# Peptides against a protein of PDB entry 7MKK, part 20

Target 1, 71 residues: chain A of PDB entry 7MKK
Amino acid sequence: SMKEKVKAKLVEIRKFVPFIRRVRIDFQDTLSKVQGHRLDALVNLLDREDVSMSSLNKIEVIIDKLRTRFN

## One batch from the design tools (peptide; made by RFdiffusion4, then SolubleMPNN)

Design b2_p13_3_s4 (from b2_p13_3, 5 letters changed)
Fold by OpenDDE base, seed 2:
Structure b2_p13_3_s4 (fold): chain B 71 residues (1-71), chain A 13 residues (1-13)
Amino acid sequence: as target 1 above (71 residues)
Amino acid sequence: MEELMELLDELFS
């Protein structure tokens, strides 16, 4: 079901939460306040249980871009 | 970084 697919994808994406938190802190001085706030919001979003597949697909792209840019 | 921020803006818009 779509619900099961969402849960499975959320579990996989959550594996990168520690990475996102580290990026937020390690690059805090080079990020604008708005950029930092967006990363904080991203982490908070991934703590929720009610994330849509549409949002998860966008988040997956964001994480891929973060991994490419911030190692 | 600009593309990344655009994606984040889309996510939270």
Scores: peptide ipSAE 0.404, ipTM 0.860, DockQ to the pose 0.872
Fold by OpenDDE base, seed 4:
Structure b2_p13_3_s4 (fold): chain B 71 residues (1-71), chain A 13 residues (1-13)
Amino acid sequence: as target 1 above (71 residues)
Amino acid sequence: MEELMELLDELFS
């Protein structure tokens, strides 16, 4: 079902939460206030259970960009 | 939520 697919996708995306948190902490003195806030918001979003597949797909792209930019 | 996605996309584009 779509619900099961969303849950599975969310589980996979959540594997990167520790990475996002690490980026936020390691670069907190370099990131602008808005950049830091956006990373915090991203982590908070991934803690929710009502994230749509559309959002998860966008988040996957964001994570890929994060990985590229922050190694 | 859509605004967040757009902002994050711009941030790391």
Scores: peptide ipSAE 0.345, ipTM 0.834, DockQ to the pose 0.215
Fold by OpenDDE base, seed 3:
Structure b2_p13_3_s4 (fold): chain B 71 residues (1-71), chain A 13 residues (1-13)
Amino acid sequence: as target 1 above (71 residues)
Amino acid sequence: MEELMELLDELFS
């Protein structure tokens, strides 16, 4: 079911939460306040259970961009 | 970075 697919996708995306948190901290002095707040919000969003597949797909793209830029 | 911020903005809009 779509519900099961969403849960599975969320589990996979959550594996990158430590990475996102690390980027936020390591580059805190480089990022603008707005940029930092957006990363914080991203982490907070992934703590929720009611994240749609559409949002998860967008988050996957965001994580790919983060990995490319911040490795 | 600008592209990333645009994606984040879209996510939370």
Scores: peptide ipSAE 0.406, ipTM 0.861, DockQ to the pose 0.920
Fold by OpenDDE base, seed 1:
Parts: C-alpha cells; sequence; structure tokens
Structure b2_p13_3_s4 (fold): chain B 71 residues (1-71), chain A 13 residues (1-13)
C-alpha cells in the first residue's frame, strides 16, 4: 500500500539524518542563518511520522545535492 | 548550493 511505501521511504531517508546534522554543525560558520534554519527544519521534518511521499521524494533530491556538495 | 536552497525553500513553502 501507499502507506507502507511511505513508511519504508521514511525509514530509508532517516538514515541520512546524522549526515544532515553533521553538515549543519561542520558548516555552521559558513552557512547563513536562513540556510542553517532550513537544515534544522529538514531534520525536524524527518522526525515526524506524517511526512508525505511527495515531500520524501523532494527530500531525497535534497540529500543527493547535499552529498554532492559536502561529500 | 543555490539549487539546494531553492529545493529547501520549495519543500517548506
Amino acid sequence: as target 1 above (71 residues)
Amino acid sequence: MEELMELLDELFS
């Protein structure tokens, strides 16, 4: 079901939360306040259980871009 | 980074 797919996707995406937190900390001094806030908000969003598949797909793209930029 | 921030903005818009 779609609900099961969302849960599975969320589990996979959450594996990158430590990475996002590390990026936020390591580049805290170089990121703008808005950029830092957006990363914090991204982590907070992934702590929720009611994230849509649409949002998760967008987040996956964001994580890929983060990995490309920050390794 | 610009594209990344645009995607983040879209996510939270």
Scores: peptide ipSAE 0.404, ipTM 0.861, DockQ to the pose 0.865

Design b2_p13_4_s1 (from b2_p13_4, 4 letters changed)
Fold by OpenDDE base, seed 2:
Structure b2_p13_4_s1 (fold): chain B 71 residues (1-71), chain A 13 residues (1-13)
Amino acid sequence: as target 1 above (71 residues)
Amino acid sequence: MEELDKLLDELFS
């Protein structure tokens, strides 16, 4: 079901939460204040149980870009 | 960083 797919994808995406937190702190002086605040919000979003597949797909792209840019 | 800004804008808009 779509619900099961969402849960499975959420589990996989959550594996990158520690990475996002590290980027937020380690590159705080490089990121704009708005970018930093949005990364904080992104972490908070991933703590929720009611994240849509659409949001998870967008988040996956963001994580890929973060990994490319910030190692 | 422009692409990242666009992605973040899309996510939080």
Scores: peptide ipSAE 0.202, ipTM 0.767, DockQ to the pose 0.919
Fold by OpenDDE base, seed 4:
Formats: structure tokens, sequence, C-alpha cells
Structure b2_p13_4_s1 (fold): chain B 71 residues (1-71), chain A 13 residues (1-13)
């Protein structure tokens, strides 16, 4: 079902939450206030259970860009 | 959430 697919995707995306948190902390003095807030918001979004597949797909792209930019 | 999506896209574009 779509619901099960969303849950599975969310589980996979959540594997990167520790990485996102690490970037937020390691670069907190370099990131602008708005950039820091956006990273916090990203983590908070991934803690929710009502995230759509569309959003998860976009988040996957963001994480890939984050990995590229921050190693 | 659409606004958040836009902001994150701008951050990592």
Amino acid sequence: as target 1 above (71 residues)
Amino acid sequence: MEELDKLLDELFS
C-alpha cells in the first residue's frame, strides 16, 4: 500500500538524521541563522509520521545535496 | 510544508 511505502521510505530517510544533526552542530558557527533554522526544521519534519511521499522524495534530494556540500 | 520545501531548496540549490 501507499501507506506502507511511505513508512518504508521514511525509515530509510531517517537513517540520515544523525548526519543532518552532525552538520547542524559542526557548522553552527558558520551557518547563517536561517540556514541553521532550516536544518532544524528538516530534522523536525522527519520526526513526523504524516510526511507525504512527495516530501520524502524532495528530502532525499536535499540530503544528497547536503552530503555533497558537507562531505 | 511547501514553504519549508522552498526554503530548503534555496539553501541547497
Scores: peptide ipSAE 0.190, ipTM 0.745, DockQ to the pose 0.193
Fold by OpenDDE base, seed 3:
Structure b2_p13_4_s1 (fold): chain B 71 residues (1-71), chain A 13 residues (1-13)
Amino acid sequence: as target 1 above (71 residues)
Amino acid sequence: MEELDKLLDELFS
């Protein structure tokens, strides 16, 4: 079911939460306040259970961009 | 979560 697919995708995306948190901390002095707040919001979003598949797909793209830019 | 989606889209704009 779509519900099961969403849960599975969320589990996979959550594997990158430690990475996102690390970027937020390691580059705190380099990032603007707005950028930092957006990263915090991203982590908080992934703590939720009601994230749509559409949002998860977008988040995957964001994570790929983070990995390219920040290693 | 439309507002959050917008913020995420703007993160790398």
Scores: peptide ipSAE 0.188, ipTM 0.745, DockQ to the pose 0.155
Fold by OpenDDE base, seed 1:
Structure b2_p13_4_s1 (fold): chain B 71 residues (1-71), chain A 13 residues (1-13)
Amino acid sequence: as target 1 above (71 residues)
Amino acid sequence: MEELDKLLDELFS
């Protein structure tokens, strides 16, 4: 079902939460306040249970961009 | 909640 697919995708994307948190901490002094807030918001979004597949797909692209920029 | 793309636009555009 779509619900099961969303749950599975959410589990996969949540594997990157530690990475996002690490970026937030390691680059805290170089990121703007707004950028820091956005990273926090991204983590908070992934802590939710009501994230759509569309959002998860977008988040995956964002994580790829984060990995490119911050290794 | 802000739209995801708008929320993170400046960070990843």
Scores: peptide ipSAE 0.183, ipTM 0.747, DockQ to the pose 0.186

Design b2_p13_4_s2 (from b2_p13_4, 5 letters changed)
Fold by OpenDDE base, seed 1:
Structure b2_p13_4_s2 (fold): chain B 71 residues (1-71), chain A 13 residues (1-13)
Amino acid sequence: as target 1 above (71 residues)
Amino acid sequence: MEELQKLLDELFS
């Protein structure tokens, strides 16, 4: 079902939450307050249970960009 | 979500 697909995708994307948190901490002194807040907001979004497949696909693109920028 | 995407693009662009 679509619900099962969303759950599976969410599990996969959540694997990157530790990475996002690590970037947030490692670059805390370099990032602006706004940039830091945006990373926090991304993590908070992934902690939600009601994230749509469309949102998850967009988040995946964001994570790919984040990985490119911060290794 | 779209707003978040826009805001985050500024971080890694």
Scores: peptide ipSAE 0.124, ipTM 0.705, DockQ to the pose 0.160
Fold by OpenDDE base, seed 4:
Structure b2_p13_4_s2 (fold): chain B 71 residues (1-71), chain A 13 residues (1-13)
Amino acid sequence: as target 1 above (71 residues)
Amino acid sequence: MEELQKLLDELFS
């Protein structure tokens, strides 16, 4: 079901939450207030259970860009 | 979400 697919996708995406948190911390003094807030919001979004597949797909793209930029 | 993506794209592009 779509619900099961969403849960599976969420599990995979959540594996990168520690990485996102590390980026946020390591660049805390460099990031603008809005950029820092957006990273925090991204992590908070991934803590939710009601995230859509569309949102998860967009987040995956963001994480891929993060990984490319920050190793 | 769109705003989030745009802002992060600017940061990580």
Scores: peptide ipSAE 0.124, ipTM 0.711, DockQ to the pose 0.129
Fold by OpenDDE base, seed 3:
Structure b2_p13_4_s2 (fold): chain B 71 residues (1-71), chain A 13 residues (1-13)
Amino acid sequence: as target 1 above (71 residues)
Amino acid sequence: MEELQKLLDELFS
């Protein structure tokens, strides 16, 4: 079902939460306050259980960009 | 989410 697919996708995306948190910490001194806030907001979003598949797909693209830019 | 996505897109220039 779509609900099961969303849950599975969320589990996979959440695997990157530690990475996002690490980027936030490691680059805290070089990121602007706004950039830091955006990363915090991303982590907070992934803590939610009501994230849509569309949102998860968009977040995946964002994480790919993070990985490219911040290793 | 749309607003957040737009803001995050700006994070990467």
Scores: peptide ipSAE 0.126, ipTM 0.705, DockQ to the pose 0.161
Fold by OpenDDE base, seed 5:
Structure b2_p13_4_s2 (fold): chain B 71 residues (1-71), chain A 13 residues (1-13)
Amino acid sequence: as target 1 above (71 residues)
Amino acid sequence: MEELQKLLDELFS
């Protein structure tokens, strides 16, 4: 079902939460306050259980860009 | 969430 697919996708994306947290900390001095806030917001969003598949797909793209830019 | 997408775009530009 779509519900099951969403849950599975969320589990996979959550694997990158530690990476996002490390980027936030390691580059805190070079990130603007706004950029830092955006990373915090991304982590907070992934703590939710009511995220749509559309949002999860967008988040996946964002994480890929983070991985490219930050090692 | 859509607002977050726009905000994060700046990070990768």
Scores: peptide ipSAE 0.125, ipTM 0.706, DockQ to the pose 0.158

Design b2_p13_4_s3 (from b2_p13_4, 4 letters changed)
Fold by OpenDDE base, seed 2:
Structure b2_p13_4_s3 (fold): chain B 71 residues (1-71), chain A 13 residues (1-13)
Amino acid sequence: as target 1 above (71 residues)
Amino acid sequence: MEELMELLDELFS
């Protein structure tokens, strides 16, 4: 079901939460306040249980871009 | 970084 697919994808994406938190802190001085706030919001979003597949697909792209840019 | 921020803006818009 779509619900099961969402849960499975959320579990996989959550594996990168520690990475996102580290990026937020390690690059805090080079990020604008708005950029930092967006990363904080991203982490908070991934703590929720009610994330849509549409949002998860966008988040997956964001994480891929973060991994490419911030190692 | 600009593309990344655009994606984040889309996510939270």
Scores: peptide ipSAE 0.404, ipTM 0.860, DockQ to the pose 0.867
Fold by OpenDDE base, seed 3:
Structure b2_p13_4_s3 (fold): chain B 71 residues (1-71), chain A 13 residues (1-13)
Amino acid sequence: as target 1 above (71 residues)
Amino acid sequence: MEELMELLDELFS
């Protein structure tokens, strides 16, 4: 079911939460306040259970961009 | 970075 697919996708995306948190901290002095707040919000969003597949797909793209830029 | 911020903005809009 779509519900099961969403849960599975969320589990996979959550594996990158430590990475996102690390980027936020390591580059805190480089990022603008707005940029930092957006990363914080991203982490907070992934703590929720009611994240749609559409949002998860967008988050996957965001994580790919983060990995490319911040490795 | 600008592209990333645009994606984040879209996510939370």
Scores: peptide ipSAE 0.406, ipTM 0.861, DockQ to the pose 0.872
Fold by OpenDDE base, seed 4:
Structure b2_p13_4_s3 (fold): chain B 71 residues (1-71), chain A 13 residues (1-13)
Amino acid sequence: as target 1 above (71 residues)
Amino acid sequence: MEELMELLDELFS
């Protein structure tokens, strides 16, 4: 079902939460206030259970960009 | 939520 697919996708995306948190902490003195806030918001979003597949797909792209930019 | 996605996309584009 779509619900099961969303849950599975969310589980996979959540594997990167520790990475996002690490980026936020390691670069907190370099990131602008808005950049830091956006990373915090991203982590908070991934803690929710009502994230749509559309959002998860966008988040996957964001994570890929994060990985590229922050190694 | 859509605004967040757009902002994050711009941030790391």
Scores: peptide ipSAE 0.345, ipTM 0.834, DockQ to the pose 0.192
Fold by OpenDDE base, seed 1:
Parts: C-alpha cells; sequence; structure tokens
Structure b2_p13_4_s3 (fold): chain B 71 residues (1-71), chain A 13 residues (1-13)
C-alpha cells in the first residue's frame, strides 16, 4: 500500500539524518542563518511520522545535492 | 548550493 511505501521511504531517508546534522554543525560558520534554519527544519521534518511521499521524494533530491556538495 | 536552497525553500513553502 501507499502507506507502507511511505513508511519504508521514511525509514530509508532517516538514515541520512546524522549526515544532515553533521553538515549543519561542520558548516555552521559558513552557512547563513536562513540556510542553517532550513537544515534544522529538514531534520525536524524527518522526525515526524506524517511526512508525505511527495515531500520524501523532494527530500531525497535534497540529500543527493547535499552529498554532492559536502561529500 | 543555490539549487539546494531553492529545493529547501520549495519543500517548506
Amino acid sequence: as target 1 above (71 residues)
Amino acid sequence: MEELMELLDELFS
């Protein structure tokens, strides 16, 4: 079901939360306040259980871009 | 980074 797919996707995406937190900390001094806030908000969003598949797909793209930029 | 921030903005818009 779609609900099961969302849960599975969320589990996979959450594996990158430590990475996002590390990026936020390591580049805290170089990121703008808005950029830092957006990363914090991204982590907070992934702590929720009611994230849509649409949002998760967008987040996956964001994580890929983060990995490309920050390794 | 610009594209990344645009995607983040879209996510939270």
Scores: peptide ipSAE 0.404, ipTM 0.861, DockQ to the pose 0.830

Design b2_p13_4_s4 (from b2_p13_4, 5 letters changed)
Fold by OpenDDE base, seed 5:
Structure b2_p13_4_s4 (fold): chain B 71 residues (1-71), chain A 13 residues (1-13)
Amino acid sequence: as target 1 above (71 residues)
Amino acid sequence: MEELEKLLDELFS
């Protein structure tokens, strides 16, 4: 079902939360306040269980860009 | 949530 697919996608994306947290800390002095806030918001968003598949697909692209930029 | 996604995209575009 779509519900099951959403749950599975969320589990896969959550695997990158530790990486996002490390980027936030390691580059805190380089990131602007706004950029830091956006990373914090990304982590907080991934703590939710009511994220749509559309949002998860967009988040996946964002995380790919994050990985490219920050190792 | 949609606005957050846009802001995050701007960060890494």
Scores: peptide ipSAE 0.091, ipTM 0.690, DockQ to the pose 0.191
Fold by OpenDDE base, seed 3:
Formats: structure tokens, sequence, C-alpha cells
Structure b2_p13_4_s4 (fold): chain B 71 residues (1-71), chain A 13 residues (1-13)
């Protein structure tokens, strides 16, 4: 079901939460305030259970960009 | 959630 697919996708995306948190901390002095706030918001969003598949797909692309830019 | 999703859409452009 779609609900099960969302749950599975969320589990996979959550594996990157530690990475996102590290980017937020390690680059805190170089990130703008708005960029830092956006990363905090991203982590907070992933703590929720009601994230849509559309959002999860977007997050996956964003994480790929973060990995490219911040290692 | 809507606000967070908007920020997500704009995250790092």
Amino acid sequence: as target 1 above (71 residues)
Amino acid sequence: MEELEKLLDELFS
C-alpha cells in the first residue's frame, strides 16, 4: 500500500538525519542563519510520522545535494 | 507542516 511505501521511505531517509545534523553543526559558522534554520526545519520534519511521499522524494534530492556540497 | 514543507522546497534553492 501507499501508506506502507511512505513508511518504508521514511525509514530510509531517516538514516541521513545524523548526517544532516553534522552538516548543521560542522558548518554552523559558514552557513547563513536562514540556511541553518532550513536544516533544523528539515531534521524536525523527519521526526514526524505524517510526511508525504512527495516531500520524502524532494528530501532525497536535497540530501544528494548536501552530500555533494558538504561531503 | 505546511511551513516546514515550504522551507523544504526552498532549501538551498
Scores: peptide ipSAE 0.088, ipTM 0.681, DockQ to the pose 0.147
Fold by OpenDDE base, seed 1:
Structure b2_p13_4_s4 (fold): chain B 71 residues (1-71), chain A 13 residues (1-13)
Amino acid sequence: as target 1 above (71 residues)
Amino acid sequence: MEELEKLLDELFS
């Protein structure tokens, strides 16, 4: 079901939350206040249970690009 | 999500 697929996708994406938090902290002085706030918002979004598959697919792309840039 | 898309554009464009 779509519900089960969403749950599975969310579990996989949440594995990158520690990485996102480290980027936020390690580059705090490099990122603007707004950029830092947006990374915080990304982490907070992944703590929710009501994220759509569409949103999760977009987040996956964002995380992939973050990994490319910030290792 | 719009704010995240803005982040992506700002950081990677």
Scores: peptide ipSAE 0.101, ipTM 0.722, DockQ to the pose 0.131
Fold by OpenDDE base, seed 2:
Structure b2_p13_4_s4 (fold): chain B 71 residues (1-71), chain A 13 residues (1-13)
Amino acid sequence: as target 1 above (71 residues)
Amino acid sequence: MEELEKLLDELFS
């Protein structure tokens, strides 16, 4: 089901939460305050269970670009 | 989600 697909994708994306948290801290002096707050919001969003597939697809793109730039 | 999209734009513009 779509619900099962969402749960599976969420599990995979959550593997990058530690990376996002590290970017937030390690590059705190490089990022603006608003950028830092948005990274915090991204982590908080991934802690939720009610995330849509559309949102997860967008988040995956964001994480891929973060990985390219910051790691 | 709009805030995350703005983050992306700001980081890569």
Scores: peptide ipSAE 0.090, ipTM 0.703, DockQ to the pose 0.129

Design b2_p13_5_s1 (from b2_p13_5 with E1S E3S E10D)
Fold by OpenDDE base, seed 4:
Structure b2_p13_5_s1 (fold): chain B 71 residues (1-71), chain A 13 residues (1-13)
Amino acid sequence: as target 1 above (71 residues)
Amino acid sequence: SDSELDELLDELF
């Protein structure tokens, strides 16, 4: 079901939360205030259980971009 | 919402 797919994808995406937190901390002095806030909001969003598949797909793209820029 | 997420993340990079 779609619900099961969302849960599975959320589990996979959440594996990157430590990475996102690390980027936020390591580059805190480099990131703009807005960028830092957005990273915090991204982590908080992933703590929720009601994230849609559409949102998860967008978040996956964001994580890929983060990985490209911050390794 | 998706629109909220777009606003939040579109200019992250």
Scores: peptide ipSAE 0.094, ipTM 0.691, DockQ to the pose 0.215
Fold by OpenDDE base, seed 1:
Structure b2_p13_5_s1 (fold): chain B 71 residues (1-71), chain A 13 residues (1-13)
Amino acid sequence: as target 1 above (71 residues)
Amino acid sequence: SDSELDELLDELF
């Protein structure tokens, strides 16, 4: 079911939460206020259980970009 | 809302 797929995707994406938190902290002085806020919001979003597949797919792209930029 | 989340996530950087 779509619900099961969403849950599985969320589990996989959540594996990157520590990475996102680390980026937020390590680059706090480099990031703009809005960028920092967006990263905080991203982490908070991933703590929720009612995230859509569409959002998770977008988040995956964002994480890939973060990994490329911040390793 | 989903639209607010999309707006937030779009063009994060």
Scores: peptide ipSAE 0.092, ipTM 0.694, DockQ to the pose 0.171
Fold by OpenDDE base, seed 3:
Structure b2_p13_5_s1 (fold): chain B 71 residues (1-71), chain A 13 residues (1-13)
Amino acid sequence: as target 1 above (71 residues)
Amino acid sequence: SDSELDELLDELF
C-alpha cells in the first residue's frame, strides 16, 4: 500500500538524520543564520510521521545536495 | 499545513 511505501521511505530517509545534524554542528560557525535554521527545520520535519511521499522525495534531493556540498 | 511544508522544502537551499 501507499501507506506502507511512505513508512519504508521515511525509514530510509531518516538514516541521513545523523548526517544532517553533523553538517549543522560542524559548519555552525560558517553557516548563515537562515541556513542553520533551515537545517534544524529539516531535521524536525523528519521527526514527524505524517510526511508525504512527495515531501520525502524532495527531502532526498536536498540530502543529495548536502552530500555534494559537504562531502 | 502540507502546503506550507512544501513551500519550506522548496526554499531550504
Scores: peptide ipSAE 0.081, ipTM 0.694, DockQ to the pose 0.131
Fold by OpenDDE base, seed 2:
Structure b2_p13_5_s1 (fold): chain B 71 residues (1-71), chain A 13 residues (1-13)
Amino acid sequence: as target 1 above (71 residues)
Amino acid sequence: SDSELDELLDELF
């Protein structure tokens, strides 16, 4: 079902939370205050259970961009 | 809301 697909996608995306947290800390001086705040918000979003598939797909793109930019 | 979250994600970079 779509519900189960969303749950599975969320589990996979959450595997990158430690990476996002590390970027937030390691590059705190490089990131703008706005970017830092948005990364914090992203981590908080991934702690929720009511995230849509469309949001998860957007988050996946963001994570890919972070991986490209920050190793 | 979903729309608020989408706006946050769209404006991250």
Scores: peptide ipSAE 0.087, ipTM 0.697, DockQ to the pose 0.135

Design b2_p13_5_s2 (from b2_p13_5 with E1D E7K E10D)
Fold by OpenDDE base, seed 1:
Structure b2_p13_5_s2 (fold): chain B 71 residues (1-71), chain A 13 residues (1-13)
Amino acid sequence: as target 1 above (71 residues)
Amino acid sequence: DDEELDKLLDELF
């Protein structure tokens, strides 16, 4: 079902939460306040249970960009 | 929400 697909996708995306937190900390002094806030908001979003598939797909793109820039 | 994610995607970098 779509619900099961969302749950599976969320599990996979959540594997990157430690990476996002690490970026936020390691680059805190070089990130703008708004960039830092947005990274915090991204982590908070991934802690939710009601994240849509469309949101998860967008988050994958964001994570790919983070990986390209920060490792 | 999707609007916030769009802002993240476009403006985070």
Scores: peptide ipSAE 0.105, ipTM 0.694, DockQ to the pose 0.196
Fold by OpenDDE base, seed 3:
Structure b2_p13_5_s2 (fold): chain B 71 residues (1-71), chain A 13 residues (1-13)
Amino acid sequence: as target 1 above (71 residues)
Amino acid sequence: DDEELDKLLDELF
């Protein structure tokens, strides 16, 4: 079901939460206030249970960009 | 707010 797919995707994306938190801390002095706030919001979003598949797909792209830019 | 959240995601970087 779509619900099961969302849950599975959320579990996979949540594996990157430690990475996102690490980027936020390690690059705090380099990131703008807006970028820092957005990363905090991203982590907070992934703590929720009601994240849509659309949002999860967007987050996957964001994580790929973060990995490219911040290792 | 889902709209604000979508905007944050779309404009993050």
Scores: peptide ipSAE 0.098, ipTM 0.695, DockQ to the pose 0.140
Fold by OpenDDE base, seed 5:
Structure b2_p13_5_s2 (fold): chain B 71 residues (1-71), chain A 13 residues (1-13)
Amino acid sequence: as target 1 above (71 residues)
Amino acid sequence: DDEELDKLLDELF
């Protein structure tokens, strides 16, 4: 079901939460205030259980961009 | 709010 797919996707995306937290801290002085706030919001979003598949797909793209920019 | 969070994500880069 779509519900099961969402749950599975969320589990996979959550594996990157430690990485997102490290980017937020390690690059705090080079990130704009807005970028820092958005990273915090991203982590908070991934703590929720009611995230849509659309949002999870967008988050996957964002994580790929973060990995490219911040190693 | 999911809409606000979606906006933040869309504008992250």
Scores: peptide ipSAE 0.102, ipTM 0.699, DockQ to the pose 0.139
Fold by OpenDDE base, seed 2:
Structure b2_p13_5_s2 (fold): chain B 71 residues (1-71), chain A 13 residues (1-13)
Amino acid sequence: as target 1 above (71 residues)
Amino acid sequence: DDEELDKLLDELF
């Protein structure tokens, strides 16, 4: 089901939460203030259980961009 | 890259 697919994708994306937290802190002086605040919000979003598949797909792209830039 | 990231974040939030 779509619900099961969402849960599975959320589990995979949550593996990168520690990475996102590290980027937020380690590159705090490199990131704009707005980007820093948005990364905080991103981490908080991933703590939720009601994230849509559309949002998860966007988050996956964002994580890939973060990995390219910051490690 | 910064602009693209900002756009992606803006679409999400």
Scores: peptide ipSAE 0.093, ipTM 0.707, DockQ to the pose 0.953

Design b2_p13_5_s3 (from b2_p13_5 with D2M E7K E10D)
Fold by OpenDDE base, seed 4:
Structure b2_p13_5_s3 (fold): chain B 71 residues (1-71), chain A 13 residues (1-13)
Amino acid sequence: as target 1 above (71 residues)
Amino acid sequence: EMEELDKLLDELF
């Protein structure tokens, strides 16, 4: 079901939460206040259970951008 | 709302 797919995708995306937190801390002085706040909000969003597949797909793109820039 | 979160994600980077 779509619900099962969303849950599976969320589990996979959550594997990157430690990475997002690490970027937030390691680049705190490089990031703007807005970018830092948005990264915090992103982590908080991934703690939720009601995230849509659309949002998860967008988050995946964001994680790829973070990996390209900061990894 | 999830809509506001989607807007945040669109503008994140």
Scores: peptide ipSAE 0.086, ipTM 0.673, DockQ to the pose 0.134
Fold by OpenDDE base, seed 3:
Structure b2_p13_5_s3 (fold): chain B 71 residues (1-71), chain A 13 residues (1-13)
Amino acid sequence: as target 1 above (71 residues)
Amino acid sequence: EMEELDKLLDELF
């Protein structure tokens, strides 16, 4: 079902929460306040259970961008 | 809140 697919995708995306938190802290002095706030919001979003597949697909793209820039 | 978060995701970088 779509619900099961969303749950599975969320589990996979949550594996990157530690990475997102590290980016937020390690680059705190170089990130703008807006960028820092958005990263905090991203982590908070991934703590929720009602995240849509659309949002999860967007988050996957964002994580790829973060890995390219900050890894 | 979800709509605001979706906007933030779209504009993150």
Scores: peptide ipSAE 0.091, ipTM 0.671, DockQ to the pose 0.138
Fold by OpenDDE base, seed 1:
Structure b2_p13_5_s3 (fold): chain B 71 residues (1-71), chain A 13 residues (1-13)
Amino acid sequence: as target 1 above (71 residues)
Amino acid sequence: EMEELDKLLDELF
């Protein structure tokens, strides 16, 4: 079902939460206040249970961009 | 809340 697919995708994406938190801390002085706030919001979004598949797909793209920029 | 967070994701980087 779509519900089971969303659950599986969320589990996989949540594996990157420690990475996102590390970027937020290690680059706090480089990031703008808005960028820092958006990273915090991204982590908070992934802590939710009601995340849509469309949001998860967008988050996957964002994580790939973060990995490219911050290793 | 989810709609606002979705907007933030679109503009994140």
Scores: peptide ipSAE 0.091, ipTM 0.673, DockQ to the pose 0.137
Fold by OpenDDE base, seed 2:
Structure b2_p13_5_s3 (fold): chain B 71 residues (1-71), chain A 13 residues (1-13)
Amino acid sequence: as target 1 above (71 residues)
Amino acid sequence: EMEELDKLLDELF
């Protein structure tokens, strides 16, 4: 079901929450306050259980780009 | 929230 697919996708994306938190801290002086706030919002969003598949797909793109730039 | 993430993506990349 779509619900099961969403849950599976969320589990996979949540594996990168520690990475996002580290980017937020390690690059705090490089990132603007606005950029830092948006990274905090990303982490908070991934703590939720009601995230849509469309949102998860967008988040995956963001994480991939973060990994390319900051890892 | 997603609007702010879209803005983050556009700003960083």
Scores: peptide ipSAE 0.092, ipTM 0.699, DockQ to the pose 0.132

